# Designs tried in a protein design run: peptides against a protein of PDB entry 6UG1. Part 179

Target 1, 304 residues: chain A of PDB entry 6UG1
Amino acid sequence: SNEERKRRKYFHMLYLVCLMVHGFIRNEWINSKRLSRKLSNLVPEKVFELLHPQKDEELPLRSTRKLLDGLKKCMELWQKHWKITKKYDNVGLYMRTWKEIEMSANNKRKFKTLKRSDFLRAVSKGHGDPDISVQGFVAMLRACNVNARLIMSCQPPDFTNMKIDTSLNGNNAYKDMVKYPIFWCEVWDKFSKKWITVDPVNLKTIEQVRLHSKLAPKGVACCERNMLRYVIAYDRKYGCRDVTRRYAQWMNSKVRKRRITKDDFGEKWFRKVITALHHRKRTKIDDYEDQYFFQRDESEGIPD
Target 2, 301 residues: chain A of PDB entry 6UG1 as posed
Amino acid sequence: SNEERKRRKYFHMLYLVCLMVHGFIRNEWINSKRLSRKLSNLVPEKVFELLHPQKDEELPLRSTRKLLDGLKKCMELWQKHWKITKKYDNEGLYMRTWKEIEMSANNKRKFKTLKRSDFLRAVSKGHGDPDISVQGFVAMLRACNVNARLIMSCQPPDFTNMKIDTSLNAYKDMVKYPIFWCEVWDKFSKKWITVDPVNLKTIEQVRLHSKLAPKGVACCERNMLRYVIAYDRKYGCRDVTRRYAQWMNSKVRKRRITKDDFGEKWFRKVITALHHRKRTKIDDYEDQYFFRRDESEGIPD

## One batch from the design tools (peptide; made by RFdiffusion4, then SolubleMPNN)

Design b2_p24_1_s2 (from b2_p24_1, 10 letters changed)
Fold by OpenDDE base, seed 2:
Structure b2_p24_1_s2 (fold): chain B 304 residues (1-304), chain A 24 residues (1-24)
Amino acid sequence: as target 1 above (304 residues)
Amino acid sequence: TFEELLSLFNEEQKKLIEELLKDV
């Protein structure tokens, strides 16, 4: 019905804002001075020097290579630190079906909210789910004075799916779900004027995204609980930016149709949400990023 | 659950979510 379509849009927006605020809160927690002091001790001086290379005036690419090597070594150090990777409880922050949402509304489950103190302890001990691990990795890089962003792929329920029963029955459903991450890291490369993508936990990869990312979900089974629609970046200065354009090869043709921003009302609302979560002034880094997004929109063209 | 999601937030954060949804 038209009413059910409106209801699904509302719940999509509700989950989206809750997920975005959750990402904001986790970004505040990883800025903990106590955590930073502990995590900085995991990084040897030689690795710190690689994270902060001198500018090579002859070949800036040499400086980028040092930074990439430093980030690789940080991933290796992080794997040594992380002792226990817990499975997600149920689906974690992956996408729920409409049936799961309806069933959950009827069940007053006592959700054990992870407190800030418990999060900081989990990161410090190296015990937790993959999302906590990624968030801790961003905290370690920030402790080394690296301009690292927390990236969150927000997974609100699909308001474009009008099917009533989407029972995801399958023995591999969890494996397919966790094949691609929900959280990852970006690091600012001051030499190339670009963000470097780092997945320290799931795919254990570093990439300089040009047209597509390895972190973008592929295949029907993986996309059931992980659709790339809202990739939000949280920086060390409490900036909040939509970076979906980086990771979406087909933003205009495919991704936009699955976003609330497909219409003017949804676009204005989503801008209001971003603005409410963006607690810093604009910088030249934002100018370089916006220029990159503009070039990516021009290069994609208008979908036929 | 939505209640589970809301349980993640303090009262200030709930008010922010409500304010962001008031026009919806």
Scores: peptide ipSAE 0.367, ipTM 0.888, DockQ to the pose 0.768
Fold by OpenDDE base, seed 1:
Structure b2_p24_1_s2 (fold): chain B 304 residues (1-304), chain A 24 residues (1-24)
Amino acid sequence: as target 1 above (304 residues)
Amino acid sequence: TFEELLSLFNEEQKKLIEELLKDV
């Protein structure tokens, strides 16, 4: 019905804003000065120097290569620090089905809300789920004065799916769900004027995204709980930006149709949400990023 | 549930979420 379509849009927007505010809160927690002091001690001086290379005036690419090597070593150091990777409780922050939403309305499950103190302890000990691990990795890079941002792929329920019964078959569902991350890192390369993508936990990869990312979910089974639609970047200065364009190969043709921003009302509303979560002034980094997004939109073209 | 999601937030954050959803 038209009413059910409106209801599904409302719940999509509700979950989206809650997820985006959750990402904002986690980004604030990883700015903890106490955590920063502890995590900076994990990074040796030689690795710190690689993270902060001098500008090579002859070949700026050499400076980028040093930064990439420093980031690789930071991933290795982080893996040594992280002792226990917990499974997600149920589906974590992956996409719920409409049936799961309806069933959960009847079951007051005590969602065990992780407090700030428990989060900081988990990161400091290296014990937690993959999301806590990624968030802690971003905190470690920030502790080394790296311009690292937390990336969140927000997974609200699919308002374009009008089917009730997507019974996700049980056993392989978790493996397919966690195949691609919900959280990752981006690092600003001041030499190339680009963001470097870093997944320290799931794929354990560093990527300079051009046209497509390895972090973009591929295949039907993986896309059931992880659909790339809203990739939100949270920086160290409480900036909030939609960076979906970087990770979406087919933003205009495919991704836009599954976003609330497909219509003018949804676009205006989503801009209101981004503005409410964006607590810093615009910078030249934002100009370079917007120029890159523009070039990506021109290169994709308008779908016929 | 929405209540479970709201349980993640303090009162200021709940008010922000409510204000962001008011026009929906």
Scores: peptide ipSAE 0.363, ipTM 0.880, DockQ to the pose 0.730
Fold by OpenDDE base, seed 3:
Structure b2_p24_1_s2 (fold): chain B 304 residues (1-304), chain A 24 residues (1-24)
Amino acid sequence: as target 1 above (304 residues)
Amino acid sequence: TFEELLSLFNEEQKKLIEELLKDV
């Protein structure tokens, strides 16, 4: 019905704003000075030096290579720190089906919200789900004065799915769900003027995204609970930016159709949400990033 | 649940969410 379409659009927007505010809050928590002091001690001086290479005036790529090696070593150090990776409770922050949303509205289960103190303790002990682990990794890089962003792939329910029953069938539903991360890291490379993508926990990969990312979900089963639609970046200075363009190969042809920003009302609303969560002034880094997004839009073209 | 998501937020953050949703 038209009513069910409106309802699903509303719940999509509701979940999206809640997820984006959740990402903002987690980004504040990982800026904890107490946590920063503890996590800086995990990084030896030799690795810190690799994270802060001198500018090679002859070949700036040598400086980028040192940074990449430093980030690789930080991932290895983080794996040693992280003792227990907990499974998600149910589906974590992955996409819920419409049936699951309806059933959950009827079940007044007291959700045990993770408090800031519990989060800081979890990161500090190396005990938690993969999302807490990634968030802690970003905190460690920030503790080393690295310009690291927390990236969140927001998974609101699919308002374009108009099926009555959206139950997911499959024995491997959890494995397919967790195949790709919801949270990851980006690190600013001041030498190449680009963001480096880092997944320290799931795929354990570092990439310099040109056209395609390894973190973009592929295959029907993996996309059921993880649709790349809203990739939001939270920086150390409380910047909030939509970076979906980096990770979307087919932004114009495929991704836009699944976003609230497909119409003018949704675009204006989403811009209002981003603006409300963006607490810093524009920088030259934002200019380089916007130029990269522009070039990616031109290169994709308008779908025929 | 939405209530579970809202439980993540303090009252200031809930007001922000409500303000961002009031025109929806």
Scores: peptide ipSAE 0.360, ipTM 0.888, DockQ to the pose 0.755
Fold by OpenDDE base, seed 5:
Structure b2_p24_1_s2 (fold): chain B 304 residues (1-304), chain A 24 residues (1-24)
Amino acid sequence: as target 1 above (304 residues)
Amino acid sequence: TFEELLSLFNEEQKKLIEELLKDV
């Protein structure tokens, strides 16, 4: 019905705001001075120097290579620090089906919210789910004065799915779900004027994304609970930016149709949400990023 | 649940969520 379409749109917007605010809160928590002091001690001086290379005036690419090597070593150090990776409770922050949402509304389960103190302890001990691990990795890079941002792929329920029953069948549902991350890191490369993508936990990869990312979910089974629609970046200065364009090969032709921003009302509303979560002034880094997004939009073209 | 999601937030954050959804 038209009413059910409105209801699903509302719940999509509701979950999206809650997920985006959750990402904002986690981004504040990883700025903890106490955590920063502990995590900086995990990074040896030689690795710190690689994270902060001098500008090579002859070949700026040498400076980028040092930064990439420093980031690789930080991933290795982080794997040594992280002792216990817990499975997600149920589906974590992956996409829920409409049936799961309806059934969950009937079951008032006491959700045990992880408190800030428990989060900081989990990161400090190296015990937690993959999301806590990624967030802790971003905290470690920030503790080393790296311009690292937390990336969150927000997974609100699919308001474009109008099926009555959206139950997912299959024993492999968890493996397919966790094949791609929900959280990752980006690091600013001041030499190339680009963001470097870092997945320290799931795929354990470092990418300089040009046209596509390995972090973008591929295949029907993986996309059931992880649909790339809202990739939000939270920086160390409490900036909030939509960076979906970096990871979406087909933003205009495919991804836009699955976003609330497909219409003018949804675009205005989503801009209001981003503005409410963006607590810093614009910088030249934002200009370089917007120029990159513009070039990516032009190169994709308008879908026929 | 939505209640589970709301339990993640303090009262200021709940008010922010409510304000962001007010025009929906």
Scores: peptide ipSAE 0.361, ipTM 0.880, DockQ to the pose 0.764

Design b2_p24_1_s3 (from b2_p24_1, 12 letters changed)
Fold by OpenDDE base, seed 4:
Structure b2_p24_1_s3 (fold): chain B 304 residues (1-304), chain A 24 residues (1-24)
Amino acid sequence: as target 1 above (304 residues)
Amino acid sequence: TLEELLSLFDEKTKKLIEELLKDL
């Protein structure tokens, strides 16, 4: 019905706000001075120097290579630190079906919220789910004075799916779900004026995204619980930015149709949410990023 | 429900969501 379409749209919006606020709070938690002091000790001086290379005036790419090598070594150090990767409870923050949402509403299940103290302990011990691990990796890079962002791929229920029964086949669902991350890192490369994508936990990859990312879910089964729609970046200065354009190959033709921002009302509303979560002044880094997004929009064109 | 979705979050998170929802 038209009423059910409205209900699903509003519930999607509400769920999206909750996820974006969760990302904001996790970003605040990883700025803990106590955690920073502990995590800085994981990074040897030689690795710290690679994270902060001098500018090569002849070939800026050499400085970028040193930074990439430093980030690779940080991923290796992080894997040594991380002792226990827990499975997600149920689907974690991956996309729920409409049926799962309706069934959850009936069961009044007390969800156990992870407290800040428990999170900080989990990161410090190297014990937790993949999301806690990625968040801790961002905290380690920030402890080394690296301009690292926490990236969250927000997975609200698909308001474009009007099917009543959206039950997913159970057994292979977890492997397909966790094939791609929902949290990762970005690091600012001051030499190339670009964000470097870092997945320290899932794919264990470093990318300089041009047109597409390896982190973008591919295939029907993987997209059932992980749809690239809202990739939100949280920086060390409490900036909040929509960076979906970086990871979406087909932003205009495919991704936009599945976002609340497909219409003017949804665009204005989503801008209010971003503005409410953005607690810093604009910088030249934002200008370079917006210019890159503009060029990506022009190069994709308007879908015919 | 909204309450169950909110129950996934701590009281600070709930308050921030409630504030954001008032301004939206």
Scores: peptide ipSAE 0.144, ipTM 0.807, DockQ to the pose 0.329
Fold by OpenDDE base, seed 5:
Structure b2_p24_1_s3 (fold): chain B 304 residues (1-304), chain A 24 residues (1-24)
Amino acid sequence: as target 1 above (304 residues)
Amino acid sequence: TLEELLSLFDEKTKKLIEELLKDL
C-alpha cells in the first residue's frame, strides 16, 4: 500500500539517523586520551617515522610510499594486538530484513548496550567484534597523530523493498554478510591530496581508490545485508561527511535509487542530518575531496 | 523496533536523535 511505503520510508530515515549517531558516538569514544596513551605504545618509533615522512620535493610519491608502508606495518601491529575477534550477535549493524524488524518488535529482547568503559576495555585488551577492532585501529592511528577517519557503511532497512517476506537463505548468510566490512578507516595523504582506504580487519587491504574499491559489496548474496548506500566519514575533529561517491562506481545509475536522497525532500533532510553531526569548519582537505567527487560524477555521466 | 534501537542509546543521544527527527 501507499501507507506501507510511507511507513518503510520513515522507518528507514529513523534507523539511518540512529546508525549515523552511533558512528558519531563511537568516533568520540576513540578520541579518549586514556586509550590514545595506551595505543601509541603499540607503535615503535621506526613505524611512527614512516607515518610522518618528510615531503620529498623531487618525488612526492616516495613520501606516499613511506606512509603506505607505515600503514601496512600498523595493520600488522594491530593483528598482533587483537587477541579475540567475536562473531556478531545475530547480524550486528548489517542490514535487517523487514520481517526481522517486525519479529523483533514482538520479542522485547533487552539489547545489552556496550558502555563507553566496556568499549575502551575491549579495545585495550584486543577483545571484541570486528567493528570494535576497526574503531580501535582508527584510535591507534589517531594516537600517532595520523589524520585517520572512521568510515561507517550505514545499513538501514531497504525502503525500496516492498516484499512482505524477504527470507534470506540461511546456511551461507553469515559468511556472505561478513565478506565485506561495515566499518573501515581512511587516512589523509597530504602529498597526493587524497584519502587512503584501510581495512585492517576484514579484507586486510590498503587502497588508493580511483574508480572502485574492493570494500564495495559485489554479488547478490553479499548485497542482501550490505548495500553500499550511506558511507559516512567521521574525523578526529568531529567532522561528518558523506563519502559514498568514493566507493560507489555507479552512484547516479544504481546507488541513488536506493537512497533517501533520490528526491528533493530526502536530499534536504539528509543534508540537515549531516550538518547536525558536522562539528568543525570546512578545510582545504574538504575542497580536495569535493573536487574528487565532482570529477567522479562527471566521469560517470547521467544515466540515460 | 524503534524502541529497541532507541534503547541502545543514553538519554543525551535519544534527545539528539529526537532533535534530528523533529524536522521529519
Scores: peptide ipSAE 0.067, ipTM 0.783, DockQ to the pose 0.477
Fold by OpenDDE base, seed 2:
Structure b2_p24_1_s3 (fold): chain B 304 residues (1-304), chain A 24 residues (1-24)
Amino acid sequence: as target 1 above (304 residues)
Amino acid sequence: TLEELLSLFDEKTKKLIEELLKDL
């Protein structure tokens, strides 16, 4: 019905706000000075120097290569620190079906909310789910004075799916779900004027995204619980930015149709949400990023 | 439900969601 379509749209909006606020709170927690002091001790001086290379005036690419090597070594150090990777409880922050949402409404499950103290302890011990691990990795880079962002792929229920029964087949569902991350890192490269994408936990990869990312979900089974629609970046200064354009090859033709921003009302509303979560002044880094997004929109063209 | 979704978050997160939803 038209009523059910409206209900799913409003529930999607509400769920999206909750997810974006969760990302904001986790970004605040990883700025903990106590955690920073502990995590800085994991990074030896030689790796710190690679994270902070001098500008090579002859070949700026040499400085970027040093930074990339430093980030690779940080991923290796992080893997040594992280002792226990827990499975997600149920589906974690991956996308739920409408049926799962309706069924959960009937089950007053007391969800154990992870407190700030428990999160900081989990990161410090190296014990937790993959999302906690990624968040801790961002905290370690920030402890080394690296301009690292927490990235969250927000997975609200698909308001464009009007099917009543969307029961997913159980057995392979978890492996396909966790094939691509929900959380990752971006690091500012001051030499190339670009964000470097870092997945320290899932794919264990570093990439300089031009047109395509390895982190973008591919295949029907993986996209059932992980649809690239809202990739939100949280920086160390409490900036909040939509960076979906970086990871979406087909923003205009495919991704936009699955976003609340497909219409003017949804675009205006989503801008209000971003503005409410953006607690810093604009910088030249934002100008370079917006220029890159503009070039990516021009290069995609208008879908036929 | 909204309550179940909110139960995933601590009281500080719930308060921030409630504040953001008032301003939207």
Scores: peptide ipSAE 0.035, ipTM 0.746, DockQ to the pose 0.327
Fold by OpenDDE base, seed 3:
Structure b2_p24_1_s3 (fold): chain B 304 residues (1-304), chain A 24 residues (1-24)
Amino acid sequence: as target 1 above (304 residues)
Amino acid sequence: TLEELLSLFDEKTKKLIEELLKDL
């Protein structure tokens, strides 16, 4: 019905705000001074020097290569620190079906909210789910004075799916779900004036995204619970930015149709949400990023 | 602020968000 379409759109918007606020709160928690002091001790001086290379005036690419090597070594150090990777409780923050949402409304499942103290302890011990592990990795890089962002791929229910039954087949569902991450890291390269993508936990990869990312879900089974629609970046100064354009090859032709921002009302609403979560002044880094997004929009063109 | 975000919603939705945020 038209009423059910309105209900699903509204619930998608509500769920998206809750996810974006969750990302904001986790980004605040990883700025803990106590955690920072503990995690800085995991990084040897030689690795710290690679994270902070001098500018090579002859070939700036040499400085970028040192930074990439430092990030690779940080990823290896993080794997040594992380002792226990827990499975997600149910589907974690991956996308739920409309049927699962309706069934969950009837079942008062006590979500065990992870307290800030328990999160800081989990990161400090190296015990937790993949999301806690990624968030802790961002905290370690920030402890080394690296300009690292927490990235969250927000997975609200698909308001464009009007099927009554959206049940998913059970057996391979978890493996397909966790094939791609929903949390990762970005690091600012001051030499190339670009963000470097780092997945320290899932794919264990470092990428300089050009046209597409390895972190973008591919195939029907993986996209059932992980649709790339809202990739939100949280920086160390409480900035909040939509960085979906980086990871979406087909932003205009495919991704936009699945976003609330497909219409002017949704665009204006989503801008208000971003603005309310953006607690810093604009910087020259934002100018370089917006220029890159503009060039990516021009290169994709308008969908026919 | 969180209050500015909550101002985008009606009072029933604010309570629901506050409940959902307590569970997040």
Scores: peptide ipSAE 0.033, ipTM 0.721, DockQ to the pose 0.080

